Peptides against a protein of PDB entry 4IGA. Designs and how they scored, part 108

Target 1, 116 residues: chain A of PDB entry 4IGA
Amino acid sequence: KRVLIVDDAAFMRMMLKDIITKAGYEVAGEATNGREAVEKYKELKPDIVTMDITMPEMNGIDAIKEIMKIDPNAKIIVCSAMGQQAMVIEAIKAGAKDFIVKPFQPSRVVEALNKV

## One batch from the design tools (peptide; made by RFdiffusion4, then SolubleMPNN)

Design b1_p27_8_s4 (from b1_p27_8, 14 letters changed)
Fold by OpenDDE base, seed 3:
Structure b1_p27_8_s4 (fold): chain B 116 residues (1-116), chain A 27 residues (1-27)
Amino acid sequence: as target 1 above (116 residues)
Amino acid sequence: EELEKKVKEILERNKKAQEEMAKKEEE
């Protein structure tokens, strides 16, 4: 399966790339904001998306909503430092399948990838 | 409600994951 990694932080994208590849998944591509994420989803048609929330240009919630319009069957895993209940509710309502709080263990990401 | 159940499950899983991470950092 191919994964699109969405995060404005280069370090976080690198970390997720390492976890994803070690788990036997392929990285389809990377996006640094919500607008880029939507365009990359259209272009790459990934199987799974890891989505940050706090990003410039377009935040992760809006990106989830736009991707779900493109593909109602999109498999989106949120990875965010904003782990409060209200944000989790908002992400799941938008269409996310899971929500991982930063900082996280690699195993938590792998389990999410395998479950979606 | 399905949404409430899903959110609860995620919050519980995240709580456990954070606790496990803290334990591993202590080891």
Scores: peptide ipSAE 0.618, ipTM 0.890, DockQ to the pose 0.746
Fold by OpenDDE base, seed 4:
Structure b1_p27_8_s4 (fold): chain B 116 residues (1-116), chain A 27 residues (1-27)
Amino acid sequence: as target 1 above (116 residues)
Amino acid sequence: EELEKKVKEILERNKKAQEEMAKKEEE
């Protein structure tokens, strides 16, 4: 499966890339904000998306909503420091399949990847 | 509600993961 990694932090994208590849998945590409995420989703048609929430230009919630308009079957895993219940509710309502709170362990990400 | 159930499951999973990570940080 191919994964699109969306996070404004380069170090976080690198971390996720390492986790994803070590888990046997392919990295389809990277996006640094929600707008890029939507465009990359259209372009790359990834199987899975890891999505940050707090990003410039377009936040992750809005990106999820836009991606879900494109593909209602999109498999989006949120990875965010904003792990409060309200945000989890908002992300799941938007269409996310899972929500991982930062900081996280690789095993948590792998579990999410395997479930979607 | 299915949404509430899913959210609860995610929050519980995250809580456990954070606890495990915290434990490892202390080791």
Scores: peptide ipSAE 0.630, ipTM 0.895, DockQ to the pose 0.761
Fold by OpenDDE base, seed 1:
Structure b1_p27_8_s4 (fold): chain B 116 residues (1-116), chain A 27 residues (1-27)
Amino acid sequence: as target 1 above (116 residues)
Amino acid sequence: EELEKKVKEILERNKKAQEEMAKKEEE
């Protein structure tokens, strides 16, 4: 399966890329904000998306909504430092399949990838 | 409600993961 990694932090994208690759998944590409995420989704047609929430230009919630318009069957895993109940509710309502709180362990990401 | 159930499950999973991380950091 191919994964699109969305996060404004280069370090986080690098970390996720390492985890995803070691788990046997392919990295389809990267995006640094929500607008770029939507564009890359259209271009790359990934099987799975890891999505940050707090990003410039367009936040992760809005990006999820736009991707779901493109592909109602999109498999989106949120990865965010904002792990409060209200944010989890908003992400799931928008169409996300899972929500991982930062900081996280590699195993948590791998489990999410395997379950979506 | 299905949404509420899913949210609850995610919150519980995240709580467990954070506890496991904290434990490993202290060891």
Scores: peptide ipSAE 0.631, ipTM 0.894, DockQ to the pose 0.763
Fold by OpenDDE base, seed 5:
Order: structure tokens, then sequence, then C-alpha cells
Structure b1_p27_8_s4 (fold): chain B 116 residues (1-116), chain A 27 residues (1-27)
């Protein structure tokens, strides 16, 4: 399966890329904000998306909503430092399949990838 | 409700993951 990594932090994208590739997945591409995420989703048609919430230009919640309009079957895993219940509810309502809190263990990401 | 159930499961999973991470940092 191919994964689109969405995070404004280069370090975080690098970390996720390492986890994803070691787990046997392919990295389809990267996006640094929600607008780029939507564009890259259309272009690359990834199987899975890892989605940050706090990003410039367009936040992750709005990006999820736009991607779900394009593909109602999109498999989106949120990865965010904002792990409060209200944010989890918002993400799941938008269409996310899972929500991982930063900082995270690689195993938590791998489990999420395997589940969707 | 399915939404409430899913949210609860995610919150619990995250709690456990954070606790495990904290334990590893103390070791």
Amino acid sequence: as target 1 above (116 residues)
Amino acid sequence: EELEKKVKEILERNKKAQEEMAKKEEE
C-alpha cells in the first residue's frame, strides 16, 4: 500500500517515512499543508493518508473533509499533538479512521496502518 | 452510538500507548 504523509514539520515527515517504509509500505509522497494534501491526494491517489492537524494554509480537519468529498473511501489516520476528546471527535466526524497522539511509538503507527 | 464507541476506543488506545512510552523513558 502507498501512503501520503501530511505534516508541516520536515522532521515529522522524515520520522513517519522511516516508520512507514520499515513496515513494508511505500511512501506515495509528502505534503506540508492541507491544500497540498488535497492536491497530492488527487495526483497520487494514495491508499492511506497520515494527516497532521495544525498546519498553515489549511488545517488537517478541513483537508480531511475535502479529501472525503473526492474519495468517500479514503483511509485517513490523524497524527497530532492535540489529542483531546473534542479534537478526536471532530476528526472522526470529518471521516478519519484513527487518531494518533504525538509523541507516538512506531508500533502505534504500524497498527493503525494495518487496521485501515 | 458508533461514533461514541469509536472515539472511546481511540482515546483508550492512545492512553495506553502514552503510558507505555512514559515507562520506556523511565527505563
Scores: peptide ipSAE 0.629, ipTM 0.894, DockQ to the pose 0.771

## One batch from the design tools (peptide; made by RFdiffusion4, then SolubleMPNN)

Design b1_p28_1_s1 (from b1_p28_1, 13 letters changed)
Fold by OpenDDE base, seed 5:
Structure b1_p28_1_s1 (fold): chain B 116 residues (1-116), chain A 28 residues (1-28)
Amino acid sequence: as target 1 above (116 residues)
Amino acid sequence: SEEEELEKKLKEIEEREEKVRELVEKLL
């Protein structure tokens, strides 16, 4: 399966890329903001999306909503920070399938990838 | 409510994940 990684932090994208590839998944591509995420989803047609929702200047929930309009069967895993429960709830309501909390263990990321 | 139940479940998951992380960090 191919994964689109969405996070504004280069370090986080790098970390996720390492975890995803070591787990036997392919990285379809990367996006640094919500608009790019939607564009990349259309372009790459990934099987799974990891979506950061704690980006200060981006509404990750809006990106989820737009992706779900494109593909109602999209498999989106939300990446959140502690204290963002309300945002995670809204992301799930918008169609996200699962969530992981930062900082996360590699095994938790793999578990989420395998579950969706 | 359904939302309250979801909030509770989410909090429990976060707390569990944090405990695991803390344990791992203490063991390393």
Scores: peptide ipSAE 0.069, ipTM 0.604, DockQ to the pose 0.041; fails the geometry check
Fold by OpenDDE base, seed 2:
Structure b1_p28_1_s1 (fold): chain B 116 residues (1-116), chain A 28 residues (1-28)
Amino acid sequence: as target 1 above (116 residues)
Amino acid sequence: SEEEELEKKLKEIEEREEKVRELVEKLL
């Protein structure tokens, strides 16, 4: 399966790329904000999206809503920071399939990828 | 120790995830 990685932090994208690749998944591409995430989803048609919530410009919740308009069957895993419980709930209501709290262990990411 | 601090942090993260999951399951 191919994964689109969405996070404004280069370090986080690098970490996720390493985890995803070592787990036997393919990285479809990367996005640095919510608008780019929507554009890349259309372009790359990934099987799974890892979506940061706490992004500048366009937040992850709005990106989820737009992606769900494009593909109601999208498989989105939300990556949230500590203290963002309300936003995680909103993301799930918007159509996200699972969530992971930062900082996370590689095994937790792999578990989420395997379940969606 | 450094190991004990890491274990505490991991436990805190797991507990936080579980709390959010429980809230989501109650609301949906």
Scores: peptide ipSAE 0.132, ipTM 0.645, DockQ to the pose 0.425
Fold by OpenDDE base, seed 4:
Structure b1_p28_1_s1 (fold): chain B 116 residues (1-116), chain A 28 residues (1-28)
Amino acid sequence: as target 1 above (116 residues)
Amino acid sequence: SEEEELEKKLKEIEEREEKVRELVEKLL
């Protein structure tokens, strides 16, 4: 399966890329904000999306809503910071399939990837 | 110790995930 990684932090994208690749998944591409995420989803048609919530230009919740309009069957895993419980709930209501909390263990990311 | 502090932090993260999951399950 191919994964689109969405996070404004280069370090976080690098970390997720390493985890995803070592788990036997392919990285379809990367996005640095919600607007780019929507564009990349259309372009790459990934199987799974890892989605940061707090990003410039467009936040992850709005990106989820737009992606779900394109593909109601999209498999989106939200990556949230500590203290963002309300935003995670909103993301799930918007159509996200699962969530992980930062900082996370690699095994937790793999579990989420395998589940969706 | 450093190990104990890391273990405590990990537990707090896991508990946070579970709390959010429980809330989500009530809404769905």
Scores: peptide ipSAE 0.141, ipTM 0.649, DockQ to the pose 0.433
Fold by OpenDDE base, seed 3:
Structure b1_p28_1_s1 (fold): chain B 116 residues (1-116), chain A 28 residues (1-28)
Amino acid sequence: as target 1 above (116 residues)
Amino acid sequence: SEEEELEKKLKEIEEREEKVRELVEKLL
């Protein structure tokens, strides 16, 4: 399966890319904000999206809403920081399938990828 | 409310994830 990685932090994208590829998944592409995430979703048609919440241009929640308009069956895993419970709730309401709290263990990412 | 229930559930999940993370760290 192909994964779109969405995070404004280059380090985080690199970390996720390493985890995803070592787990036998393919990285479809990367996005650095919510607007880019929506456009990349249309372009790449990934099987799974890892979505950061707090990003410039467009936040992850708004990106989820837009992606769900395009594909109601989108498989989005939210990656949240500590203390972002309210935003995680909004992301789940918007259609996210699961969430992972930063900092995360590689095995937790793999578990989420396997379950969506 | 449904939102309050969801908030409680998500908090419980987050707390469980943190506990698992701590356990994993002890095994490393």
Scores: peptide ipSAE 0.071, ipTM 0.620, DockQ to the pose 0.042

Design b1_p28_1_s2 (from b1_p28_1, 11 letters changed)
Fold by OpenDDE base, seed 2:
Structure b1_p28_1_s2 (fold): chain B 116 residues (1-116), chain A 28 residues (1-28)
Amino acid sequence: as target 1 above (116 residues)
Amino acid sequence: SLEEELRRRLEEIEEREKEVKELVEKLL
């Protein structure tokens, strides 16, 4: 399966890319904000999206909503910072299938990928 | 160790959030 990685932090994208690749998944591409995520979803048609919802200048939840309009069957795993329970709840309401809390263990990412 | 303690605390937080997720899904 192919994964689109969305995060404003280059380090986080790199980390996720390493985990995803080692787990036997393919990285479809990367996005650095919610708008780019929507465009990349259309372009790349990934099987799974990892979506940062704690980006300072862009609401990842809005990106989820837009992707769900495009593909109601989208498989989105949200990545949130600690203490962002309310935003995780909103992401789930928007259609996210699972969530991961930062900082995370690689095994947790793999578990989420395998379950969606 | 410090790393083990941090890991344990993070696992506890994740578990609580999973419980919240399940409750939300039941209400939707």
Scores: peptide ipSAE 0.030, ipTM 0.494, DockQ to the pose 0.273
Fold by OpenDDE base, seed 5:
Structure b1_p28_1_s2 (fold): chain B 116 residues (1-116), chain A 28 residues (1-28)
Amino acid sequence: as target 1 above (116 residues)
Amino acid sequence: SLEEELRRRLEEIEEREKEVKELVEKLL
């Protein structure tokens, strides 16, 4: 399966790329913001999306909503920071299939990838 | 409610992750 990685932090994208690749998944591409994520989803047609929702200047929930309009069967895993319980709930309401909390263990990421 | 249960579970997970982070910091 192919994964689109969405995070504004280059380090986080790198970390996720390493985890995803080592788990036997392919990285379809990367996006650095929510609008780019929507466009990349259309372009790349990934099987799974990891979506950061902790970006201060970015509404990850809106990105989820837009992707769900494109593909109601989209498999989106949200990545949240500590203390963002309400945001995670909203992400799930918007259609996210699973979530991981930062800081995360690689095994948790793999578990989420395998479940969606 | 389901949302309240989700909130509780999220808090538990976050605390667990925090504990791991703190352990790492203590080792460094």
Scores: peptide ipSAE 0.098, ipTM 0.571, DockQ to the pose 0.040
Fold by OpenDDE base, seed 1:
Structure b1_p28_1_s2 (fold): chain B 116 residues (1-116), chain A 28 residues (1-28)
Amino acid sequence: as target 1 above (116 residues)
Amino acid sequence: SLEEELRRRLEEIEEREKEVKELVEKLL
């Protein structure tokens, strides 16, 4: 399966890329904000999206809403910071299938990828 | 250790959020 990685932090994208590839998944591409995530989703048609919540230009919740309009069957895992419980709830309401809290363990990422 | 404490706290947060997620999904 192919994964689109969305996070404004280059370090986080690199970390996720390493975990995803070692777990036997393919990285479809990367996005650095919500607007880019929507465009990359259209272009790449990934099987799974890892979605950061707090991003410039367009946040992850709005990106989820737009992606779900494009593909109601999108499989989105939201990545949140500690203390962002309300935003995680909103992301789930918007259509996210699972969540990961930062900082995360590699095994938690793999678990989420395998479940969606 | 500090690492174990952090891990424990994160697991607690994830479990609480999982419970909320399940409740939210029941409302959808």
Scores: peptide ipSAE 0.067, ipTM 0.573, DockQ to the pose 0.248
Fold by OpenDDE base, seed 3:
Structure b1_p28_1_s2 (fold): chain B 116 residues (1-116), chain A 28 residues (1-28)
Amino acid sequence: as target 1 above (116 residues)
Amino acid sequence: SLEEELRRRLEEIEEREKEVKELVEKLL
């Protein structure tokens, strides 16, 4: 399966890429903001999306909503910071299939990838 | 070690995430 990684932080994208590839998944591509995420989803048609929703400059929930309009069967895993429970709930309402909390273990990411 | 402690704490968070997800699924 192919994964689109969405995060504004280069370090976080690098970390997720390492985890995803070591788990036997392919990285379809990367996006650095919500608009790019929607565009890349259309272009790459990934099987799974990891979406950072705690980006200081942009709310990833809108990106989730737009992707779900394009593909109601999209498999989106939300990445959130500690203490962002309300935002996680909104992401699930928007259509996210799972969520993980930063900082996370690689095994938690792999578990989410395998289950969605 | 500190790494082992961190992993244990993260495992606890993971279990809580599962519980919350199940509750959300029941409400939605």
Scores: peptide ipSAE 0.034, ipTM 0.493, DockQ to the pose 0.329

Design b1_p28_1_s3 (from b1_p28_1, 12 letters changed)
Fold by OpenDDE base, seed 3:
Structure b1_p28_1_s3 (fold): chain B 116 residues (1-116), chain A 28 residues (1-28)
Amino acid sequence: as target 1 above (116 residues)
Amino acid sequence: MEEEERRRREREIEERNEEVRKLVEELL
């Protein structure tokens, strides 16, 4: 399965890329904001998306909503420092299938990838 | 000390992610 990684932080994209690749998944591509995530989703047609929330231009919640309009079967895993219950509820309501709080263990990302 | 602090941070990471995971399971 191919994964689109969405995060404004280059370090976080690198960390997720290492985890995803070591777990036997392919990295379809990267995006640095929610607008780029929607564009890359259309272009790459990934099987899974890892989505940050706090990004410039377009936040992760709006990116989830726009991706779900394109593909109602999209498999989106949120990966964010914003672990508040209200943000988890809003992300799941937008269409996300899981939510991972930063910082995280690599195993939690692998479990999410295998479950969606 | 450093190992105990590492183990504490690892537990705090796990507990926070487990709380969120349970909430996700209730919402789906």
Scores: peptide ipSAE 0.700, ipTM 0.914, DockQ to the pose 0.972
Fold by OpenDDE base, seed 4:
Structure b1_p28_1_s3 (fold): chain B 116 residues (1-116), chain A 28 residues (1-28)
Amino acid sequence: as target 1 above (116 residues)
Amino acid sequence: MEEEERRRREREIEERNEEVRKLVEELL
């Protein structure tokens, strides 16, 4: 399966890329904001998206909503430092299938990738 | 000391993610 990685932080994209690749997934591409995420989703048609919330241009919640309009079957895993209950509820209501709080263990990302 | 602090941080990471994982499972 192919994964689109969405995070404004280059370090976090690198970390996720290492985890995803070691778990036997392919990296379809990367995006640095929610607008790029929507564009890259259309272009690459990934099987899975890892989505940050706090990004410039367009936040991750809005990116989830726009991706779900394009593909109602999209498999989006949120990966965010904003682990508050309200944010988790908002992400799931937007269409996310899982929520990972930063910092995380690599095993939690692999579990999410395998479950969606 | 350093190993105990590392294990503490690993537990705190796991506990926080487990709480959120349970909430996700309740919402889906």
Scores: peptide ipSAE 0.703, ipTM 0.915, DockQ to the pose 0.967
Fold by OpenDDE base, seed 1:
Structure b1_p28_1_s3 (fold): chain B 116 residues (1-116), chain A 28 residues (1-28)
Amino acid sequence: as target 1 above (116 residues)
Amino acid sequence: MEEEERRRREREIEERNEEVRKLVEELL
């Protein structure tokens, strides 16, 4: 399965790339904001998306909503420092399939990738 | 001491992610 990684932080994209690759997944590509995430989803047609919430141009919640309009079967895993219950509820209502709070263990990302 | 502090941080990360995971399972 191919994964699109969406995060404004280059370090976080690198960390996720290492986890995804070591777990036997392919990295389809990277995006640095929600607008680029929607564009890259259309271009690359990934099997899974990892999505940050707090990004410039377009936030992760709006990016989830736009991706779900393109593909209602999209498999989106949120990875965010904003682990408040209200934000989790908002992300799942937008169409996300899982929510991972930063910081996280690599095993939690692998579990999410295997379940979606 | 350093290993115990590392194990404590790892547990705190796991517990917080487990709380959120349970909420996700209740919402899906």
Scores: peptide ipSAE 0.696, ipTM 0.914, DockQ to the pose 0.950
Fold by OpenDDE base, seed 2:
Structure b1_p28_1_s3 (fold): chain B 116 residues (1-116), chain A 28 residues (1-28)
Amino acid sequence: as target 1 above (116 residues)
Amino acid sequence: MEEEERRRREREIEERNEEVRKLVEELL
């Protein structure tokens, strides 16, 4: 399966890329904001998206909503420092299939990738 | 000391993610 990584932080994209690759997944591409995520989703047609919430230009919740309009079967895993119950509920209501809180263990990302 | 602190931080990370994982499972 191919994964689109969406995070504004270059360090976080690098960390996720290492985890995803070591787990036997392919990295389809990277995006640095929600607008780029929507564009890259259309271009790359990834099987899975890892989505940050707090990004410039367009936040992750809006990016989830726009991706779900394009592909109602999209497999989106949120990966965010904002682990509040309200944010988790909002992300799942937008169409996300899982929510990972930063900081995380690599095993939690692998579990999410295998479950969606 | 350092190993016990590391193990504590690892547990706190796991517990926080497990709480959120359970909430996701209740919502789906």
Scores: peptide ipSAE 0.702, ipTM 0.916, DockQ to the pose 0.960

Design b1_p28_1_s4 (from b1_p28_1, 15 letters changed)
Fold by OpenDDE base, seed 1:
Structure b1_p28_1_s4 (fold): chain B 116 residues (1-116), chain A 28 residues (1-28)
Amino acid sequence: as target 1 above (116 residues)
Amino acid sequence: MEEEERRRRELEIEERQKKVQELVEKLL
């Protein structure tokens, strides 16, 4: 399965890339904001998306909504420092299949990848 | 003091992770 990684932080994209690759998944590509995530989703047609929430240009919630309009079967895992109940509810209502709070263990990301 | 503070922070992170997982499971 191919994973699109979406996060504005280069360090976080690197961390997720290492986890995803070590778990036997392929990295389809990377995006640095929600607009780029929507464009890359159309281009790459990934099997899974890891999505940050707090990004410039377009936030992760809006990116989830736009991806779900393109592909209602999209498999989106949120990875965010913003673990508030309201944010989790909004992400799941937008169409996300899981929510991982930063900081996270690599095993939690692998479990989410295997479950969606 | 430093070890107890570190252990408290680790527990706070674990509790936060658990609460989010439980919420996701209720919403799906």
Scores: peptide ipSAE 0.651, ipTM 0.904, DockQ to the pose 0.702
Fold by OpenDDE base, seed 5:
Structure b1_p28_1_s4 (fold): chain B 116 residues (1-116), chain A 28 residues (1-28)
Amino acid sequence: as target 1 above (116 residues)
Amino acid sequence: MEEEERRRRELEIEERQKKVQELVEKLL
């Protein structure tokens, strides 16, 4: 399966890329904001998306909503420092299939990738 | 003291992760 990685932090994209690749998944591409994530989703047609919430240009919640309009079967895993109940509810309501709070263990990302 | 503070931070992170997982499981 091919994974689109969405995070504004270059370090986080690198970390997720290492985890995803070591777990036997392919990295379809990377995006640095929610607008780029929607464009890359259309272009690359990934099987899975890892989505940050706090990004410039467009936040991760709006990116989830726009991706779900394009593909109602999209498999989006949120990966965010914002683990508040309201944010988790909003992400799942937008169409996310899981929510990983930062900081995380690599095994938690692999579990989420295998479950969606 | 430093090891005990480190272990406390690790437990606080684990508890936060568990609470998020339990909430996701209730919403799906």
Scores: peptide ipSAE 0.652, ipTM 0.905, DockQ to the pose 0.783
Fold by OpenDDE base, seed 4:
Structure b1_p28_1_s4 (fold): chain B 116 residues (1-116), chain A 28 residues (1-28)
Amino acid sequence: as target 1 above (116 residues)
Amino acid sequence: MEEEERRRRELEIEERQKKVQELVEKLL
């Protein structure tokens, strides 16, 4: 399966790329904001998306809504430092299939990838 | 002291992960 990685932080994209590839997944591409995520989703047609919330131009919640409008079957895993209950509820309501709070263990990302 | 503080931070991270996961499981 192919994964689109969405995070504004280059370090976080690198970390997720290492986890994803070691778990036997392919990295379809990377995006640095929610607008780029929507564009890359259309272009690459990934099987899974890892989505940050706090990004410039377009936040991850809006990116989830736009991706779900394009593909109601999209498999989006949120990966965010903002583990507040309200944000988890908002992300799942937008169409996310899981929510991983930062900092995380690599195993938690692998479990999420395998479950969606 | 430093080892106890590290262990406390690791537990706080684990508890935060569990609370989020339990919430996701209730919402799906």
Scores: peptide ipSAE 0.654, ipTM 0.906, DockQ to the pose 0.816
Fold by OpenDDE base, seed 3:
Structure b1_p28_1_s4 (fold): chain B 116 residues (1-116), chain A 28 residues (1-28)
Amino acid sequence: as target 1 above (116 residues)
Amino acid sequence: MEEEERRRRELEIEERQKKVQELVEKLL
């Protein structure tokens, strides 16, 4: 399965890329904001998306909503430092299938990838 | 002191992860 990685932090994209690749998934591509995430989703048609919330141009919640309009079957895993209950509720209501709080262990990302 | 602070932060992270997982499971 192919994964689109969405995070404004280059370090976080690198970390997720290492985890995803070591777990036997392919990296479809990367995006640095929610607008690029929507564009890359249309272009690459990934099987799974890892989505940050706090990004410039467009936040992750709006990106989830726009991706779900394009593909109601999209498999989006949120990966964010914002672990507040309200943010988790908004992400799941937008269409996310899981929520991972930063900082995380690699195993938690692998479990999420295997479950969606 | 430093080890106790590290262990406290590790526990706070683990508890935060569990609370989020429980909430996701309730919402799906």
Scores: peptide ipSAE 0.649, ipTM 0.903, DockQ to the pose 0.715

